# Peptides against a protein of PDB entry 4GMN, part 147

Target 1, 375 residues: chain A of PDB entry 4GMN
Amino acid sequence: RYANITLLALVTLASIGTDFQETLVKGNQGSRESPISAADEEWNGFDDADGDAMDVDQKSSSGEDQEEDYEEIDVKEDDEDDDDDSITSEMQADMERVVGADGTDDGDLEDLPTLRELIQTAVPQLIRLSNLPIDSDESLTIQSHALSALNNISWTISCLEFANGENANIHNAWYPTAKKIWRKTILPILEADSADLKLATQVTSLAWAVARVLHGETPTDGNPHRKFISLYHSSKQQAGGNSNSIEEPEDPFQGLGVKCIGVVGSLAHDPAPIEVNREVGVFLVTLLRQSNNVPPAEIVEALNQLFDIYGDEELACDKEVFWKDGFLKHLEEFLPKMRTLTKGIDKRTQPELRTRADEALLNLGRFVQYKKKHA

## One batch from the design tools (peptide; made by RFdiffusion4, then SolubleMPNN)

Design b2_p18_3_s3 (from b2_p18_3, 12 letters changed)
Fold by OpenDDE base, seed 2:
Structure b2_p18_3_s3 (fold): chain B 375 residues (1-375), chain A 18 residues (1-18)
Amino acid sequence: as target 1 above (375 residues)
Amino acid sequence: MELIRKENEKSLQESLEL
């Protein structure tokens, strides 16, 4: 009875975390047509105010219209208007306020009661439940659901814009809570060094969501970046050794390898210690050098993380790591390999992976060109 | 985004099997 009520409450909190994200996406789509895939930001570089727009005359060669008469397969769009009545009117009203809120500086979530209760009331209980002694299958199930709920809430909050003081009230409320999740949930599970790949994947997903907000301010206690790099390598050794199909996740970007890259990339952002940044940067560049044995999705994620970490030339990591360790040469040498990799992805079977690889290839070209101007 | 949906769907499915 109590276990079932706790499980139902955890599932409900995990659902609320998802429904909150969907409402955020729907609210933002009313202002910007593109779903904020956090990967779809074209790296525009820093605006050099004096950028002579070189008109690249792309002579569109008019290839002739071969009208291949594809028979209209009348796929009845069953418009199942799934009136997903799951979104509470209070959550929708909170999300409309988040999208419309002019940045009032007080960390007062008075105007966001649902989000306040999630951060201040629910998350502390989820942290407690994720730290229960594992003595039964029931306690393991409770931990898994508590981690799922923490993951969904943390990912949803990590999709909010916090640049330029946007959502500062939410950031200020979340930031100390995110540090508590890291120290009380993520680190203890990583220190237990469990052979449970399901638990490792859940914790790594949560760690990525938390690190996307905390960046280089993520607690460095116990060198967590090395634990995630070790987990990355261990996951590859297990996939190569046991013909027991760990079902490769249907989505290439949900792989434990991608999640490990996303975590360590996020941990390496300014103001991370230069030694942490260097170890992560060397790891990411090493993946590019070894790209023949690395899944395409992990290459895409490793590139995006390298752009985000080393995009700003004013940061200490640009001089002390990027230039000092000669990363530009490795990125330039990787360009022809990335073109081959991207062209090898079938648009019909893996459309998202192909799109994100085409973008990462474009951004790699721009990034290499940018860094060559600022050398 | 798809990460959260699939993690939630999996968590919901695991909860419906209990």
Scores: peptide ipSAE 0.007, ipTM 0.535, DockQ to the pose 0.510
Fold by OpenDDE base, seed 1:
Structure b2_p18_3_s3 (fold): chain B 375 residues (1-375), chain A 18 residues (1-18)
Amino acid sequence: as target 1 above (375 residues)
Amino acid sequence: MELIRKENEKSLQESLEL
């Protein structure tokens, strides 16, 4: 009875975390036609303003008009107005304020009551529930749902822009809470060395969402990057031994390997210690060198993390790691392999993976050219 | 984006099995 009420409350908090994200995306699509897919940030490089574009007049030929008469299939959109009354008027009003906030208001979350209650009231209880002693199947279920709710909330917040002081009030409220999730939930579960891959996947997803906001300011206590690199290698050894027990996620980007790469990449961003950055950078470059035995989605994620970590030449990691350890050479040597890998992905069976691989290949070409110009 | 939808769908599905 108390368990079922707790489970229902955890499911409801997990739903609220997602519905909040969907509303943020819908609100941003109304103001900017560009979906903030954390995937669709084409690495634009640094705008070198002085590129005199040579006019290459390539006169390619006329191909003929075939009028194919497509019969207008009148698909009656049955507007099933599933008024999913799940979005409260308060949640919608909070989302409209988050999307419309052009201002560095150093204000308290007074204007965001739902988000305030999620961060200040719900998350501390979720942290408590995720740390219960595991003594029963009921306590395991409560932990799993508490981690799911923490994951959804953390991911939603990680989709907000915090650059240039945007959403500074939300960032300032979330930052100490994110550090608390890291120290109280993520680290203790990682230190328990559980053989449970479901739990490892949940905690790694949560760790990625938290690390996407904290970056190099993520607590370095106990060298968490090494724990996630170890988890990555352990997951590959288990997948090779027992072909019968891990349903590979239908989505290649949901794999524990991708999540581990996303976590360690995020942990290596500025202002991460140069030693942490180096160990992660060497790990990511090693995946590219070993790409014949690495899933394509993990290669895509490893490339994106390398672009984000080493995109800025003013950062200490550019000189002390990227150039010093000769990463450019490895990226150049990987270009022809990436072209082969990308071409090997079937657009019909894996359209998303193919799109993300085509983008990562384009960005790799641009990144290598940029780094050669700034050598 | 798709990450969270799939984890929520999975969490919701796990909740419907209880």
Scores: peptide ipSAE 0.007, ipTM 0.530, DockQ to the pose 0.543
Fold by OpenDDE base, seed 5:
Structure b2_p18_3_s3 (fold): chain B 375 residues (1-375), chain A 18 residues (1-18)
Amino acid sequence: as target 1 above (375 residues)
Amino acid sequence: MELIRKENEKSLQESLEL
């Protein structure tokens, strides 16, 4: 009876976290592409105002595409209007305020009552529930649902803009809570070194969401970046041995490998220790060098993380890692491989993966040109 | 080339010794 009430409350908190994310995505679709694609923002470099536009003469080869007349099978979707009116008017009003907040109000979370209760009341209980002794299938189920709720809330908050002081009230409320999730939920699960790949995937997803806000200010105690690199390698060894046990996620970007790359990339941002940045940068560049054995989605994520980490030349990691360890040469040598990889993705069967690979290829070209100009 | 390989092998080895 108490377990069923706890499970229902955890499912409800996980739903609330998802409904917030969906509302944020719908609100942003009016102005910018999906917040899961915020890593897909076209790297514009620094606006050097000297626009020498290289005219790339696209010689259009007119291929005569035969119009195959596909008969439109009118599948009547029975609109089962399951009006799951689960989005409370308060949640919608909080999300409209978060999406519409011009970052000038040092407003307390008083104006965001639902988000306040999620951060201040719900998350501390979810952290407690994720740390219960696992002695039964019921306690394991409670942990999994608590991790799912923490994941959804953390992802939703990680999709908010915090640059230039935007959402500073939310950032200030979330930052100590995010560090608490890291130290009290993520690190203990990673230290337990469980062979449970489902638990490892859940904690890695949560770690990515938390690290997308904390960046290089994520606690480095116990070298968590090395644990995620180890987890990445272990996941590849298991996939090579037992072709029957991990259904590859339908979405190639939901894979454990992508999540590990996203975590370690986020951990390597300034002001991360230069040793942490180096180890992650070397790992990411090594994936590009070994790209023949790496899924395309992991290559896309590894490129985006490299652009974000090394885009700014004023950062210590540019001089002490990027230039010192000769990363530019490896990125330049990878350009023709990336073109081949991207062209090998079928737009019809994997449209999203192809789009994100085309963008990452474009950004790689620009990034290599930029770094050559500033060498 | 050789430095990146050695550093990646070292980081991996250090992650397996923990």
Scores: peptide ipSAE 0.013, ipTM 0.489, DockQ to the pose 0.023
Fold by OpenDDE base, seed 4:
Structure b2_p18_3_s3 (fold): chain B 375 residues (1-375), chain A 18 residues (1-18)
Amino acid sequence: as target 1 above (375 residues)
Amino acid sequence: MELIRKENEKSLQESLEL
């Protein structure tokens, strides 16, 4: 009886999350012409503002090698068991203090009472319900529905524009909650290393929705990008071994592989640590190199993520990863393969996949041309 | 958008089967 009431409430919250998307999209459309879905933005690069080419004459100064003989100081290993528990508490308190010292313009959701109640009242309960001990089929069902409701809410919010200070009140209200979903729901489920592919798909969908808002500010604790890369590889091994019909999702973009790519791509955006960015960038470029064995939808997603991560030349990841690791060569070498892949997709049977592949091919051509001008 | 619809439809369907 209580379980059925909880399940009905979770389904109702999942429905409200979906219905709220239509309301938010219609509300924002009142001020701008047709929503170009963030999927339909042709990557144009940055507009070349009329930058006077300053001829920087690099005078080559030959500096002489001074071999400084560093004496080997035998520092004794004093095994001080430093209680690693103290740094997590102070960094957490300093993060709470840094978030608390700039004015608590707790994003005023007074005008958005339904969204306020979803973020402030419903989501904390959904997080709690997603973390219940799994001791029964009923508790597993409650977790699944709590994850579904969190997924729908998170995806709805991730479809809002937050660039240029748009929806800043919603962003500010969602941001701490999104971090809480990450730390309290996503990470514990990923760390449990469950062989449940349904649960893995649900948590990865939620992780992508959350990471689409947090980007490189997504908590890096426990290297979650490596867990999603591992999950990607594990999902491919299972698909090859067991003829138990994991019904390939009718939509190629709903596959666990695409979701893993979307998560790790989002995690690698600025201001992600350069090491995280590098590992993800190498993973994505490796998928392109191995494209003969990769589903077309995963190639499309991997390309889009590479454009979004490395589109800005002002970012540290452009110099320290893209150029340093020679990604341009791999993208250029992939162009003829992408043309072949895209032409192989039947427009009649897979119109969406073909459209998104034609777009990703166009953007790949533009991106390679852009990067060659800025080399 | 399509993802949210599919996940909501799935969640609703799972609730009707309980």
Scores: peptide ipSAE 0.007, ipTM 0.537, DockQ to the pose 0.530

Design b2_p18_3_s4 (from b2_p18_3, 10 letters changed)
Fold by OpenDDE base, seed 2:
Structure b2_p18_3_s4 (fold): chain B 375 residues (1-375), chain A 18 residues (1-18)
Amino acid sequence: as target 1 above (375 residues)
Amino acid sequence: MELIRKENKASLQESLES
């Protein structure tokens, strides 16, 4: 009885996460489709009314510069294991602030309480359920559904714009929770080194969703990038040996290989440690060099990750990895191969893959040109 | 560098239905 209620609740939470994504996608599309049409109202010029500027001679009182000695509060990173499973009052306060401040769209206000409850109430329970001891098929089913719900919530949030301080409240509320998902759900499952390819795919999907928000601020403990690289290679070895059709996902971008590339690419963004960045960058460039044996979707994802990681010349990884390890040469040598690969994709049978490959090819040409100009 | 990216929200949505 309890298990069936728990499973129903998990399926419901996963569904709410999907429905919420559809709502957010529609809302964000609606905001962009605001018709630029009507504001051709001729702003008739301000009349030149000659208002006499009164010369108020306010005396320069020389206020003494009190040098307030900014004591550098040495914020000791007390690694207080604040295992405070409490709903952080900050998460609650940040969500309440945005409900209060931008009184623009009444629709966003109704959805924010739901998002709050998903982050603050549901996610901690989902983390707990994902960490249950696997002693039965029932516990494995609960874990799978908890991971699915966490995946859906995390992907939904990762589809929000956080650039330029947009959705900063949601970002701030999600950020500690995303780290908690990483540390308490993703890492323990990765450390267990399960031969379950389904579980590996679920945790890798969740890891990608989380890492799409945390980027280089994703905890580097235990070198998770190496585990995902290992998982990538292991998945290729298994596919080659057993002709048991692991039904390749109908979407080539849902493959475990693509998900692994997406995770490790996201983990390698600034401010990731240069060593992590280098190992990931070398992995991605190696895929391009071996492209004859790599699915086109994985090549597209690997290119996109390389562009995102090394697209900024001001970042330390540009000088210390991209230029130092000679990545430009490999990208330039790959350009003709990418043209051939992209042309080989049938637009009728794989329209999305072709579109994304055409885009990645265009960006590769631009990226190589950009880097050659900034050499 | 400005990259041309289509928001591939659809492929992400399929990741939620699985």
Scores: peptide ipSAE 0.066, ipTM 0.754, DockQ to the pose 0.093; fails the geometry check
Fold by OpenDDE base, seed 1:
Structure b2_p18_3_s4 (fold): chain B 375 residues (1-375), chain A 18 residues (1-18)
Amino acid sequence: as target 1 above (375 residues)
Amino acid sequence: MELIRKENKASLQESLES
């Protein structure tokens, strides 16, 4: 009984996290549709006149079509609009405030009551549940659902803009909680060194969501970047040996390899220790050098991480790692390979992967030119 | 440096459903 209530509450919290994300996605799409003024370009209609009049006359036959009175069975579509609008009006109002608020206010979430309760009340309980002793399949199920709910909440918050002091109140409320998730949930699971790839995927997804907000301020205790690099390599060795196709997720960007790259990339951002940045940078550049055996989605993610880490010349990692370790040469040598890789992706079967690869290729060209100008 | 990113938030959403 208590376990079923706990599981239901965890599923509900995971759903709420998803619904919040959908609302944030829809809201942020609506704000970028600046109405391109439909300039009324008067498309001058083609005049083509030709009037040919063919006359055909044919006659008369009077067949007594029996009006079979088809009783229109008024199938009342009971539109059970199960408007399972799982998004409460309060959640919608919180999301509208997050999208519309100039981020001027300090770490008080007084104006965001649903988000406040999610961060301050729900997340601490989820952290507690994810840390229960695993002594049964029930305890493992509770941990999995607690990780899913933490993942969903963390991803949703990671979709907010925090640049230039935007959403500073949310950032300030989330930051200590995100560090607590890292130290209390993520690190203990990574230290347990479980051969469970499902658990590894869940914790890596959560770690990426958390690290997308904390960046280089993510706790470096126990060198977690090396654990994720090790997990990346271990996952590749297992996939090569067992013909049990772990069903590659239908989305190539949901793979454990992509998630590992996303985590370690995020961990390497400023103000990460230069040695952490170097180890991650070398890992990412090594993937590009080995690109013949690396999934295209992992290459796209590795490029994006390299651009984010080294896109600012004012950062210490630019001089001490990027230039010192000669990364520009490796990126320039990879450019023709990336063109071949991107062209090899079928637009019909993998439209998203192709679009993201085309974008990453464009950015790689721009990045190489930028770095050559600032050499 | 300004990067062109279409953040495909759909990939984030599938990470929530798994």
Scores: peptide ipSAE 0.065, ipTM 0.760, DockQ to the pose 0.099
Fold by OpenDDE base, seed 4:
Structure b2_p18_3_s4 (fold): chain B 375 residues (1-375), chain A 18 residues (1-18)
Amino acid sequence: as target 1 above (375 residues)
Amino acid sequence: MELIRKENKASLQESLES
């Protein structure tokens, strides 16, 4: 009885996290659709030109009215309005405020009561549930659902813009909670060294969502980047042996390999320790060198992470890692390979992968030119 | 450096466990 209520609450929290993200995406799309000012082109009413009544008189014929008695089948459309009204009016109002908040209102989370309760009340409970001793299939199920709910919430928050002090109130509320998720949920699961690839995938997805906000301020205790690099390599070794390969997710970007790259890339941002940055940078550059055996989606993610880590020349990692370890040469040597890889992706069967690969190829060209100019 | 990023928010939405 209590377990079923807990599971229902966890599913509901996971749904709330998804619905919140959808509304944020829709609201951010609506804000970019600046209403094209309908210039009031006064559509001057087309003058009623008195078009002559041509009196076309034509006559005749008498075809027999077969009254086919179509029985009106009164199809009562039972509009089962499945009002899956999962979004409360309060949640909608909070989401509209998050999307519409021009970054001038230092609005405390007082103005975002649903988001406040999600961060301050729900997440600390999810962290506790994710840390339950696994002694039964029930406790494993509770952990899985708690991780899913934490994942969805963390991804949703990671989709907010925090650059230039935007959403600073949300960032400030989330930041200590994100560190708690990392220390209390992610690290203990990674330290348990479970052979469960499902659990490893869930915790890696959550770790990526959290690390997308914390970046190089993610706690480096116990060198978690090495655990994710190890997990990346282990996942590749297992896929080669047993035909019970976890069905590669239909989306190439949902693969455990992509998630591992996303985590370690995010962990390597400034102000990460230079040695952490170096180990991750070498890992990512090594994937590009070995690209013939690496899925295209992992190459796209590895490139994006390299651009984001090394895109600023004022950072210590630019001088101490990028230039010192000769990364520019490896990126330049990879350009022709990336062109071949991108052209090999069928636009009809993998339209997203092709689009993201075309973008990553353009950015690789720009990045190499930028770095050559600043050499 | 300014990178062209199509907001991968859609791919992040697909990363949500439904």
Scores: peptide ipSAE 0.064, ipTM 0.760, DockQ to the pose 0.092
Fold by OpenDDE base, seed 5:
Structure b2_p18_3_s4 (fold): chain B 375 residues (1-375), chain A 18 residues (1-18)
Amino acid sequence: as target 1 above (375 residues)
Amino acid sequence: MELIRKENKASLQESLES
C-alpha cells in the first residue's frame, strides 16, 4: 500500500516535470515563429526543350495478379480519451509566468507556487528516496522513480534562460537545491560503482541536467569529471563484449556516451579549475581524433561542448588550455573528417542527427576561422 | 562568436519521455 502510493506520487512528479518542459518548449517556439513569410519565389525553371524520344521496347511478361484479399481488420481505436488532466490550471499559470518573467532578484518564488513546491517540498523528499538503502527490488524501483522525477524537474529548470539575469529568482532558488542533488544523490551513487548501466544512465542524465545550470560551479569534490570519463570508457568496452545490448536508445542523442560528454563538458565551463577543464578538453579532442570509432551523436555533442567551453577568448581556459595545448590544430584536422561523417548520415532515416551534424559542421568551420583570426 | 544553435530543448524532451 505505502509503496504503491509512493510510486504513484513519483510517477506524478515525473509527469509534472515532463509537462512543464513541454509547455516551456512550446512557449519558446511560439516566440520565434515570427512568420518568415515564405515568399513563394516561383523559381521559373529553365525551358530547355529537347525531347529525344528513346524508344525502349515493350517486353510483355503476363504475371498473374493474385488478388490476396487482405481482410481489413477494423481495429476499433478505442479512443480512451485519457483526459490527461495532469496539467493543473496552477501549473499552466506558473509556466506562462516563467516564459514571461522579468527576473526579480529575490529568490522568492511567491509568484510561482507550483515551482516553489517542486523545489522546496518535492525535491528534498526525492533526494531522501534516492538515498534509501537498496535491500529489495522495491527499494530499487523507488530509487529509479525518484531519480526519474529528479531528472525531469532538473531538465525542465535547465531549459530556462538564466543569461543576463533572466529568471534570477528561479536560479537563486534552484542553485542551492541543485548543489544538494549533486552532493546527496549524484556523488553517492557514482561512488557506489554499481555495474548497473540503467542506474548509471539515470544518474548521468540527472548529472547533465544539474550541470547545465551549475556549469563550472558544480562541486569538484572527488573529481566527478574523471568518474564520468571512466563511465564513458567502461560503457564502450561493455557494448563490444556482451550481447546484452542494452537496446541502443532509438534516439542516438539519448545514449550514455552522449550523456557522459554532456556532463563533463558542462563541468568544464568557467569557473572550473583549469586542470578539470584541461582533462575534459583533452578527452573531447581525443574523441575527435578517434572519430572512426565514435558514434556521430557523440561527435556532435563533443563539438558543441568544445564550442561552449572555448568560445570566449577572455576566459582563462582559452589561453591556459585551448592555445597552450594546441586544440586549434586538432579542430582544423577534424574539419574534413566531419564533412565526410555528416555526408554519411542518411537524411531520410536519421533527419535529426543529420540536421545537428550539419549545424555542428557549420559551427566548426566558423569556430576555426574565429580562432585563427584571434590567434 | 555567434554559434548557430538550435536550442537542444527538443532533444531534452525526448530524454524525458524515455
Scores: peptide ipSAE 0.062, ipTM 0.754, DockQ to the pose 0.091

